# Peptides against a protein of PDB entry 3S8F: the designs that were tried, part 14

Target 1, 157 residues: chain A of PDB entry 3S8F
Amino acid sequence: VLTLFVAVPSLMTAFTVAASLEFAGRLRGGRGLFGWIRALPWDNPAFVAPVLGLLGFIPGGAGGIVNASFTLDYVVHNTAWVPGHFHLQVASLVTLTAMGSLYWLLPNLTGKPISDAQRRLGLAVVWLWFLGMMIMAVGLHWAGLLNVPRRAYIAQV
Target 2, 166 residues: chain B of PDB entry 3S8F
Amino acid sequence: DEHKAHKAILAYEKGWLAFSLAMLFVFIALIAYTLATHTAGVIPAGKLERVDPTTVRQEGPWADPAQAVVQTGPNQYTVYVLAFAFGYQPNPIEVPQGAEIVFKITSPDVIHGFHVEGTNINVEVLPGEVSTVRYTFKRPGEYRIICNQYCGLGHQNMFGTIVVKE

## One batch from the design tools (peptide; made by RFdiffusion4, then SolubleMPNN)

Design b1_p8_8_s4 (from b1_p8_8, 4 letters changed)
Fold by OpenDDE base, seed 4:
Structure b1_p8_8_s4 (fold): chain B 157 residues (1-157), chain C 166 residues (1-166), chain A 8 residues (1-8)
Amino acid sequence: as target 1 above (157 residues)
Amino acid sequence: as target 2 above (166 residues)
Amino acid sequence: LKAIVEAL
């Protein structure tokens, strides 16, 4: 139970970010319960990439709570579940955030905006990355629940 | 306008915070549910047992693979297993079907894994510590032991076998 | 290697 208290500040941070996104979307003209989401700048890879990272981080964070549970960790520990978890945390959130940050940073540093072609390519890259990571993560978590071992090239399943 | 915006964002933060706390309780409830409905074939030990990894091969119950399987009751056995670079001993581990087996697993060298295919036996093996797992094999046959903790260049080939006899 | 030999 005490270990799960680590989830409190993490969730607070996550939902503060969500609140900021909601506020931003509403400032951009979004209305209603979900209209603010559509109002966000989905045409900018510098925005889309880290947001997709956040979306991947949600199930990853939930998995973190599972992994931090003494009893549940006994089920998933050193199975394919674990790499599924950290691929969501690192290879999704961190990587996508890094990718997205470049789409903001480089234009800012050079003083030159990205071309429309670069923007479209960037959007394609981050969406494809996210899709691939989600497929892999779901597969790893599923395999882990089926008792596929971590760090092994063979499994009964 | 700024004041209005700050009030709005505060309201959103409060709402999301409440949702966050609710989700925390949901996760706790799920843990409780899993505990209540848990049906596992493996019973972990509740106490930490320690051994000297430098002498475990020379003295004690792990020293002789031929004496590794000890009958402790009419249908109960203790098996003293060493996980080492790169294998297990005894190998094979021979146990009877339907008996309650207590595995006492340790390592003389580095950290290894002890993952038994076809079962939910999956523990890390640390030098200086004894991992205790209780399990009953219901089906006869061969069960492969897989090392699922990186232990060196031979890690990928580190396998053992449990033979369950009728 | 020593461990392997001992295990054989």
Scores: peptide ipSAE 0.000, ipTM 0.796, DockQ to the pose 0.016
Fold by OpenDDE base, seed 1:
Structure b1_p8_8_s4 (fold): chain B 157 residues (1-157), chain C 166 residues (1-166), chain A 8 residues (1-8)
Amino acid sequence: as target 1 above (157 residues)
Amino acid sequence: as target 2 above (166 residues)
Amino acid sequence: LKAIVEAL
């Protein structure tokens, strides 16, 4: 009965983070309904990584609501849907946040800024990681809906 | 300036909060729609039954694989299935096409999965509990049973077969 | 525990 109520604070938190991004973008000179997005520091892998993680977390969170629904869980449980879900949560958000944190932490600890080459490489890595994760996640969710089992190397479909 | 900034921040937060609530309703609506359109495909589950996993192989309806398929009525059968490390019993499970089959599945050892390809039968099998699934096979042929819950070193090779006869 | 799980 209270299972779906968990979605309320989670969504509130998620969109509060989004509000923080909007505020940051506006402080950087972004204007209008979407202009603040462009004003964000997309040239910094320490920023891009966790933001991409957040983007991956959105469909993952929606999937969490599905997984928490007893009737729908019957459909998706122990199928490829489940690993699709937690790969968005862990391998996307957590991993990308860790990657982004590293780009902040190492320069801070060493006192040495990252080179431009390292910055560009970092951006490439983060974007490629995100792309790969999205492809894999979509594939796993799709396979799950086709009743492909998890923890199995063989399936009818 | 601080007051103006504070007011602006609050306005944005309220906007995003409203959006979050709207999305919550969208998700609920999506769930409701899914349930409304897929209710006919739900396999009824039986009441929760408990068994002693230490004796289930020696006594009771799971003890003899030759007696595992029990006709309970016209075109109705109950099949007592054991999921164990690492296989299923009986194997193959032979049932007639078009009959209503009630699977009673339990485990004598660890948790297993019971996923039947080509069907929506997909349950976890817990030692000490009986999983009940009702299904009618419309098409004859072989249906593979896959263990989709890690159960040990032989998990990847744990398969069974349901043979549906005309 | 069963009651808790069922309540969730």
Scores: peptide ipSAE 0.005, ipTM 0.814, DockQ to the pose 0.036; fails the geometry check
Fold by OpenDDE base, seed 2:
Structure b1_p8_8_s4 (fold): chain B 157 residues (1-157), chain C 166 residues (1-166), chain A 8 residues (1-8)
Amino acid sequence: as target 1 above (157 residues)
Amino acid sequence: as target 2 above (166 residues)
Amino acid sequence: LKAIVEAL
């Protein structure tokens, strides 16, 4: 019940964020149905990280609805599915947003811009983090559907 | 001006609302399909039943492991299982192949898990509540019970066995 | 925090 109540405002937030990104992309010269995406600052880890977090949050949010559903939860509860969901929500969205925030915060706090090397390294870190999290999340969800338990070091599969 | 910007944003919001709703239905459909085709199904929840965890070891159907398996009818059994720190009783649980088994599981101490490998039996066990699961073992052999809810220092070693006899 | 970052 609580999750479903939270799902509504979360979806509303997602719509608003997406609309804001499109608006920003169009202000940066992007045109057409998808051209605004390319116009966004993909060379800035402070931007890329939280956006990748948002992308991971989409399937995670859908999974939240599954986990909150009485009938479907009996399939996935206390299986590897659940930590898969957590890693999309916490280890992807929250962590990537925090990582990206540092790339904005530290330059502003110190008054010193990040070097090009630091910027490139930051981009590599956030993309690799996202890739690793997606691989792990898919694996955990798959294992969960195969009834691999969580909080257990052994499984019959 | 402010009005034009507001209207532009509103148009984007409407578009993304439509797209997001469509994707929501797609994801729900895909998840439902995946669950239907790649899982062993769902065991329905039983009736809410309560017990006193402080006395469950001393009196009642869980008190004596030797009396835990009760035949309730032709080819029908009820098994009263305790999940405790750190194991299960009775252990092993011996049941006939092809019989309808009703597991009545509770805990005298903390929350545990009851996950039977090779089956879709997977429930949490709460002190003061009785978890009810109905299952029929079609294949003889040994089925391991795993605790999948952290319950203390010995959690990782908390195992039981169900022995299904021909 | 600023002092720590500057020292790094």
Scores: peptide ipSAE 0.012, ipTM 0.785, DockQ to the pose 0.012
Fold by OpenDDE base, seed 3:
Structure b1_p8_8_s4 (fold): chain B 157 residues (1-157), chain C 166 residues (1-166), chain A 8 residues (1-8)
Amino acid sequence: as target 1 above (157 residues)
Amino acid sequence: as target 2 above (166 residues)
Amino acid sequence: LKAIVEAL
């Protein structure tokens, strides 16, 4: 039970980030319960990428709590569920955050802004990455629940 | 303005923190509910049992595959299984249908997996430790054992078979 | 990094 309390600082951090996004959206003219979301800069891949990472991190974080449960972990341990969790946490949140960081960092380092074409391409890249990652992650989690083993090229299912 | 902005940010943070705590309790409640209602099929971890991996092949209950299956009661068996690079012994493991089987699994070399398809048997096997799993096969047939822990160059081909007889 | 990126 105490292990589950590790989720407290994680949730606090995650929702603090959400609070920052809400505040930013409201400063940009967003109003109402959800209007602040639309007001965020969705035309900037440097913003979109890490936000998509955060969205992928939500089910991943929930899965982390499952994985930390002694009883439930027995069900999912060393099944396809585990790499599914990894792809949400590392290949989604961390990777997309890194990608987004590059979209900001490189123009600043070179002193040259990205072109509009590059911006649009960047948006396409991060959205396609997110979509593919979510499909794969759902598949891996589903397979894991069906007892498909990790680190095996064959399965009963 | 900066001070006002800071206070506003703090207010939003407090709201989201409250939400985060609420969600934490929801998740805990869901887990608790699941554990309370759906734990019948989960095999709990046993006590730590140790063995010398350097001698386990030469002496003791794992040494002779022909004596690996031991009847401990009228409908109870203990099966001493070795997971090694790269296979299992005995192979096949032959057990009766409907009998309570206690698998005692260890490794003489490196960490392996013991994943039995069609069952909830899925444990890591560590050299020097004995993994104990209790299971009753209700259906006759062949059950494949898969190594789901990377153990070397032959890992992908490391398989075993449990034959459940009527 | 700047030099590398500029060279690419």
Scores: peptide ipSAE 0.000, ipTM 0.806, DockQ to the pose 0.012

## One batch from the design tools (peptide; made by RFdiffusion4, then SolubleMPNN)

Design b1_p9_1_s1 (from b1_p9_1, 4 letters changed)
Fold by OpenDDE base, seed 2:
Formats: structure tokens, C-alpha cells, sequence
Structure b1_p9_1_s1 (fold): chain B 157 residues (1-157), chain C 166 residues (1-166), chain A 9 residues (1-9)
């Protein structure tokens, strides 16, 4: 019930954020149906991190609806599927958003801009983190569908 | 200028809203398709039943593991299972191949899991509540029961066995 | 993030 209650507002938020990104991209010179995406500041880890978090949140949100479905939850409940969902929501969206916030906050608090080396390192960290989370999440969801249990160190699959 | 900006933003929002709505229908359709084409090996049965966890070991159908398997009809059985810290009773659970088995599972202590490997049987077991699962074992052999809900220091070693006889 | 904090000091 709670998941379904927040699903619609979350979708509304999602398309609003997407609309804002499109607007920003077009202001930065992006043209066409998808050209605005390339125009976004992909060289800034403070931008890239939360955007990657949002991308991870899309399948995570879909999974939330699945987990809230009585019939489907019966299949996936307390399997590796559930940790997969959690890692998309927490370790992807929340964590990457926190990382991005830090990349913005620290320069503003210290008055020192991020060096180019720090920027490149930040981008590497964020992308590697996202990649690792996606690999793990896909693996966990796959394992869950194969009936690998949660909170068990051994399983016959 | 502000009006133009608002109009532009509104246009983008409408586009993304339409896309979101379309995706919603796609997801609903995919769920419906999955449910229509997928057959579950386990069917939840019965209404919510309550039991006193403080007396379940002393009296009632769970009290004697030797009487836990009850034939209720031709090729139909009810099995009264206790999940406890840290194991299951009866252990092993012996049932015939091809019989319709109704598991009635409860706990005398804390919340446990009841996950039967090789099957779709997977339920949480709450003290004071009876979990009911209906299943038919088509293949003879041994099926391991594992606890997939944290229940204490011995959780990881909490196992049971179902023996399906020809 | 810890590294970034250290480098920012």
C-alpha cells in the first residue's frame, strides 16, 4: 500500500526532473530529440553522480512495484531479489546522490575549487561505483529469480 | 521572457508525462503477461489462522511430531510443521509422491522462514499465526528446508528435510 | 568521498 501510494508522486517527480534536465541541456546548446543529453555537464561529478543514481532508480522503482504486488512478491520475497532492489535504491540512488552533493558542497564550504585531477578522479569513482552496483544488482535479481534465498549462505539452485 | 520559459518547460513536462504514462501501461502489460503465462508451483491456501505460541508445543496438532502428518483424503495430506530456534519438526517430513500436501506452519518462539529448496514454497512463519501452503511433489527425493528470516545466532544452521517417497 | 575531503583541506 505504501509503495503504491508513493509510486505516482515519484513518477511525477521523475518526469519533472527529466524535463528540467532537457531544459538545461537545451539552454546549453543541445538540439534535437536527444542532443540535449550530450550538452549536459558530464564532466562534473556533482552532476554525473546523482544522474547515475536516477538511472539506477528506474529499475529499482519498477522492482518496488513488483515487491508490492501480492502475487509477484510471493515469488521474490526473501530471495536474493530483495537485496538487489535495496542496492539499487540505497547504494545507487541515495549513495550516488550523496557523493554528488559532496562534490558540490565541499568546494563551496572550503572556498577552494576542485582541481582537474580531483574532478577526473571523482568521475572515475562515480562511474566505477555505478558499474559495480549495476553488476551486483543484476546478479542479485537474476539469482532471486532462480530462487536463491536471502540470508542463507548455501543454496541448491 | 519568463512566460516563454514557462511555456517551454510546460511543453517538456507534457512530453515526459506522456512518456511516463506510456511506460506505466507497458509495465502493467508486462506484469499481466507474466502472470498469465507463469504457473506457480505453490498456491497459498486458507484464511488467516491464529494460534497461541505459548501452548502450541503442549497441545494441539503441532504438539506431537509423530502425528504431524495427517491424511485428510484420498492422496491428500495436512502436515503440521513447527519452525523453532533452531530447526523444524517433524524432521524429516515424510510425504508421498504425487499427493496434495497442505503445510500448516507456525512458530513457538520467533519469526522464521520456511523455504523449500527445489520448490516455490517460501513463506515467513510468525508466532501466533499459521501459514498455509499447498504443494504437490512430483519428484521423489529429499528436499531441504532452509530459514531465510533472521531468527538468532543459530539462524544460518537452521535446516530441515522433506522426504518424498514413491 | 573521504579522499575528496582530505584533498579539500
Amino acid sequence: as target 1 above (157 residues)
Amino acid sequence: as target 2 above (166 residues)
Amino acid sequence: NVLLLLLAL
Scores: peptide ipSAE 0.013, ipTM 0.756, DockQ to the pose 0.018
Fold by OpenDDE base, seed 5:
Structure b1_p9_1_s1 (fold): chain B 157 residues (1-157), chain C 166 residues (1-166), chain A 9 residues (1-9)
Amino acid sequence: as target 1 above (157 residues)
Amino acid sequence: as target 2 above (166 residues)
Amino acid sequence: NVLLLLLAL
């Protein structure tokens, strides 16, 4: 029930962030319906990490609404679906946001800018993390729909 | 410059807010459609029934596993099941094929799960509350009961069996 | 992140 109370404000926040990204992309010279996306600083892990977190949060947020449904919860409750939802929300959005924050904060705290090699390594880390999380999340959600139980080492399928 | 930036931000915010509202309605509509077309297999929750977990093993319908299966009609049974650390009783649960089975499940100790493989039966069992689930087994055979709520050291080995007889 | 921290020090 409480999930539905926060769903609307969360969606509004997400889309306002998207609006800010579009504005930033257009300021950087992006044009057209999607050109502003390409103009964003995809070479900066401090930017890429939280954005990838937001992308992973989209299906997770939709899943949150499903989990909050009395009727649909009969299908997904205490199945592998639930860990899939958690990993999208915590291990994707929260973790990637923390990683992105670190890539910005650490150079400022030390007074040393990150090298090009460190930047490239950071990009590799966040993209690989995102890819792994998406594979895991899709697998868990799919398994949950097949009635694979949560908190059990065995399954019918 | 600040004024121009402010106007630009407002324009993008208005567009995305409109989009967000539209998407919200789309999602609600999709959920509503799914609920309207896929509700045939949903097991409704029964009325809230409470019991004393400290005495449920000593008195009442859960006290004797030999009396746990009660025929309530020609093709209807009530089964009083205890989920405990770490197992189920009665075990096995024997019921006839094609009969309507009403499971009355409670716990004398901690929260457990009651997940029956091959069915849509999946409920949490709370001490002090009775979970009621109605199901008809169409196929004979053995159905495994799995605890899907962590309940202690023996949780991973907590299994039961329902035997459906022809 | 730990590696980045070590490299940044």
Scores: peptide ipSAE 0.012, ipTM 0.767, DockQ to the pose 0.018
Fold by OpenDDE base, seed 4:
Structure b1_p9_1_s1 (fold): chain B 157 residues (1-157), chain C 166 residues (1-166), chain A 9 residues (1-9)
Amino acid sequence: as target 1 above (157 residues)
Amino acid sequence: as target 2 above (166 residues)
Amino acid sequence: NVLLLLLAL
């Protein structure tokens, strides 16, 4: 009961962040139901990286509810599902947030803005990282549902 | 400007809160779906049972692999299994097809896994605790036991076998 | 256990 109760504040926090993004997008001239998304600074790796991390965190969070469920955890526990969850939460959210933080922090600490080439490279790195993590995570979750064990090199499928 | 911004934020928050409620129902539905489609045959956990890992090899039902399989009734067996670094005993575990098998699994050393390939048997084995799993093998053959909890340098080679006889 | 490990390697 307590574990599932924690899911509620977590979801509220997630959607509050989303609301902040909507507000930011609308301040940047975005209009309509989805126009605010396009108005966000997608050309800045310092922005894109954390946002992609958040996008990976959404299914990871849903998986967290599954993992915290007594009945569902029985099925997914110590299967490839769990590493899939980890890679969404740590290797996606935390890592991309760290990357994004560096893209913001280093220019501010040095007083030197990033070059356009560095910016483009940063965007490429972040998007490729996200894509790779999503492919791997989906694969791991799928394998987990097929009862592929974690921490083993042998799979029955 | 601050007042306008505050009102806008509140409006967006209300919208996202409504969406959050909808998503909660979606998650519940997904949970129900996964239970219905992927969790058939959930094995109920037994009561927490404790054992002394320092003596489990010397005395008690786990001490003799030759006596590990105990018939408890018509078509009912209890199997006392040790998971250790790096293997299982007895190995192989021989049980009849169609019998109700109660596995009593513990460890004398470190935490191990007990994952039976081809089944939904998947439990952690903790020193000092007895894991209880009830299962009926419908098909004869060999079922590989895989350790899915890292237990040391030999973890990747830690396997056992359940032989289900007709 | 050591022997089993050596055999498994």
Scores: peptide ipSAE 0.006, ipTM 0.777, DockQ to the pose 0.009
Fold by OpenDDE base, seed 3:
Structure b1_p9_1_s1 (fold): chain B 157 residues (1-157), chain C 166 residues (1-166), chain A 9 residues (1-9)
Amino acid sequence: as target 1 above (157 residues)
Amino acid sequence: as target 2 above (166 residues)
Amino acid sequence: NVLLLLLAL
């Protein structure tokens, strides 16, 4: 319970970001409970990448709370669960945010906008990356719960 | 205009904060459920027991691997295990089926892992500390011990075996 | 064992 309360400030921050997205979507003409989501610029890889990172961060953050629990950490510690958590936090949120930042930064540095082909390729890359990360992360978490060890090339399970 | 926008943002934030609090309760419930269903066989960490890693090989219960398995009662054993670079002693560890085994594990050198496949035994082994794990093997056979904490160049080859006899 | 590992590097 105390550990979960420690997570409250971070949750407040995360949901403030969500509030910003909702505001942005509504400014773009989105209406209703979910219409603002559709109004966001899903055609821009610089936007899509960090948003997908945020989506990956949600289960990762939940896992972080689990990992911070003394009793539950005993179950998952040094199993495949831990790499699964890291891949959600680092390879999803951090990496996709970096990728998204790059899609914004490069055009500004070169002074040239990205072509439509580059934009489409960028979208494909970030979506495929996210999909791959989610598959791997789910697999690692599942394996971890089955007591598959990390840092081992052999597993009996 | 900016004032209206600010008020709108605050309204959205309030909604999301309410959602966040709801999710907090969901997480508490999930943790409680997980504890109830997955930790039934987990023994909480006991008292911190310390040993001198520099002398653990020369004196005390870990010094002689031939005397590492000690019967402490009817169908109860204590096994004194050393995890070292790069292996375990004794190896194999021989224990009877159905007996309550208390593993007392320590290291003379660096941090290692003690992960027994097919079981829920999974602990880090720190020099100067004794890790205590209680387990009862219900099935006879061989159980592999894996080091799941990086301990050097030979880490990937660091294995042991527990042989459970009928 | 350590020597063998070093040689294998």
Scores: peptide ipSAE 0.006, ipTM 0.789, DockQ to the pose 0.009

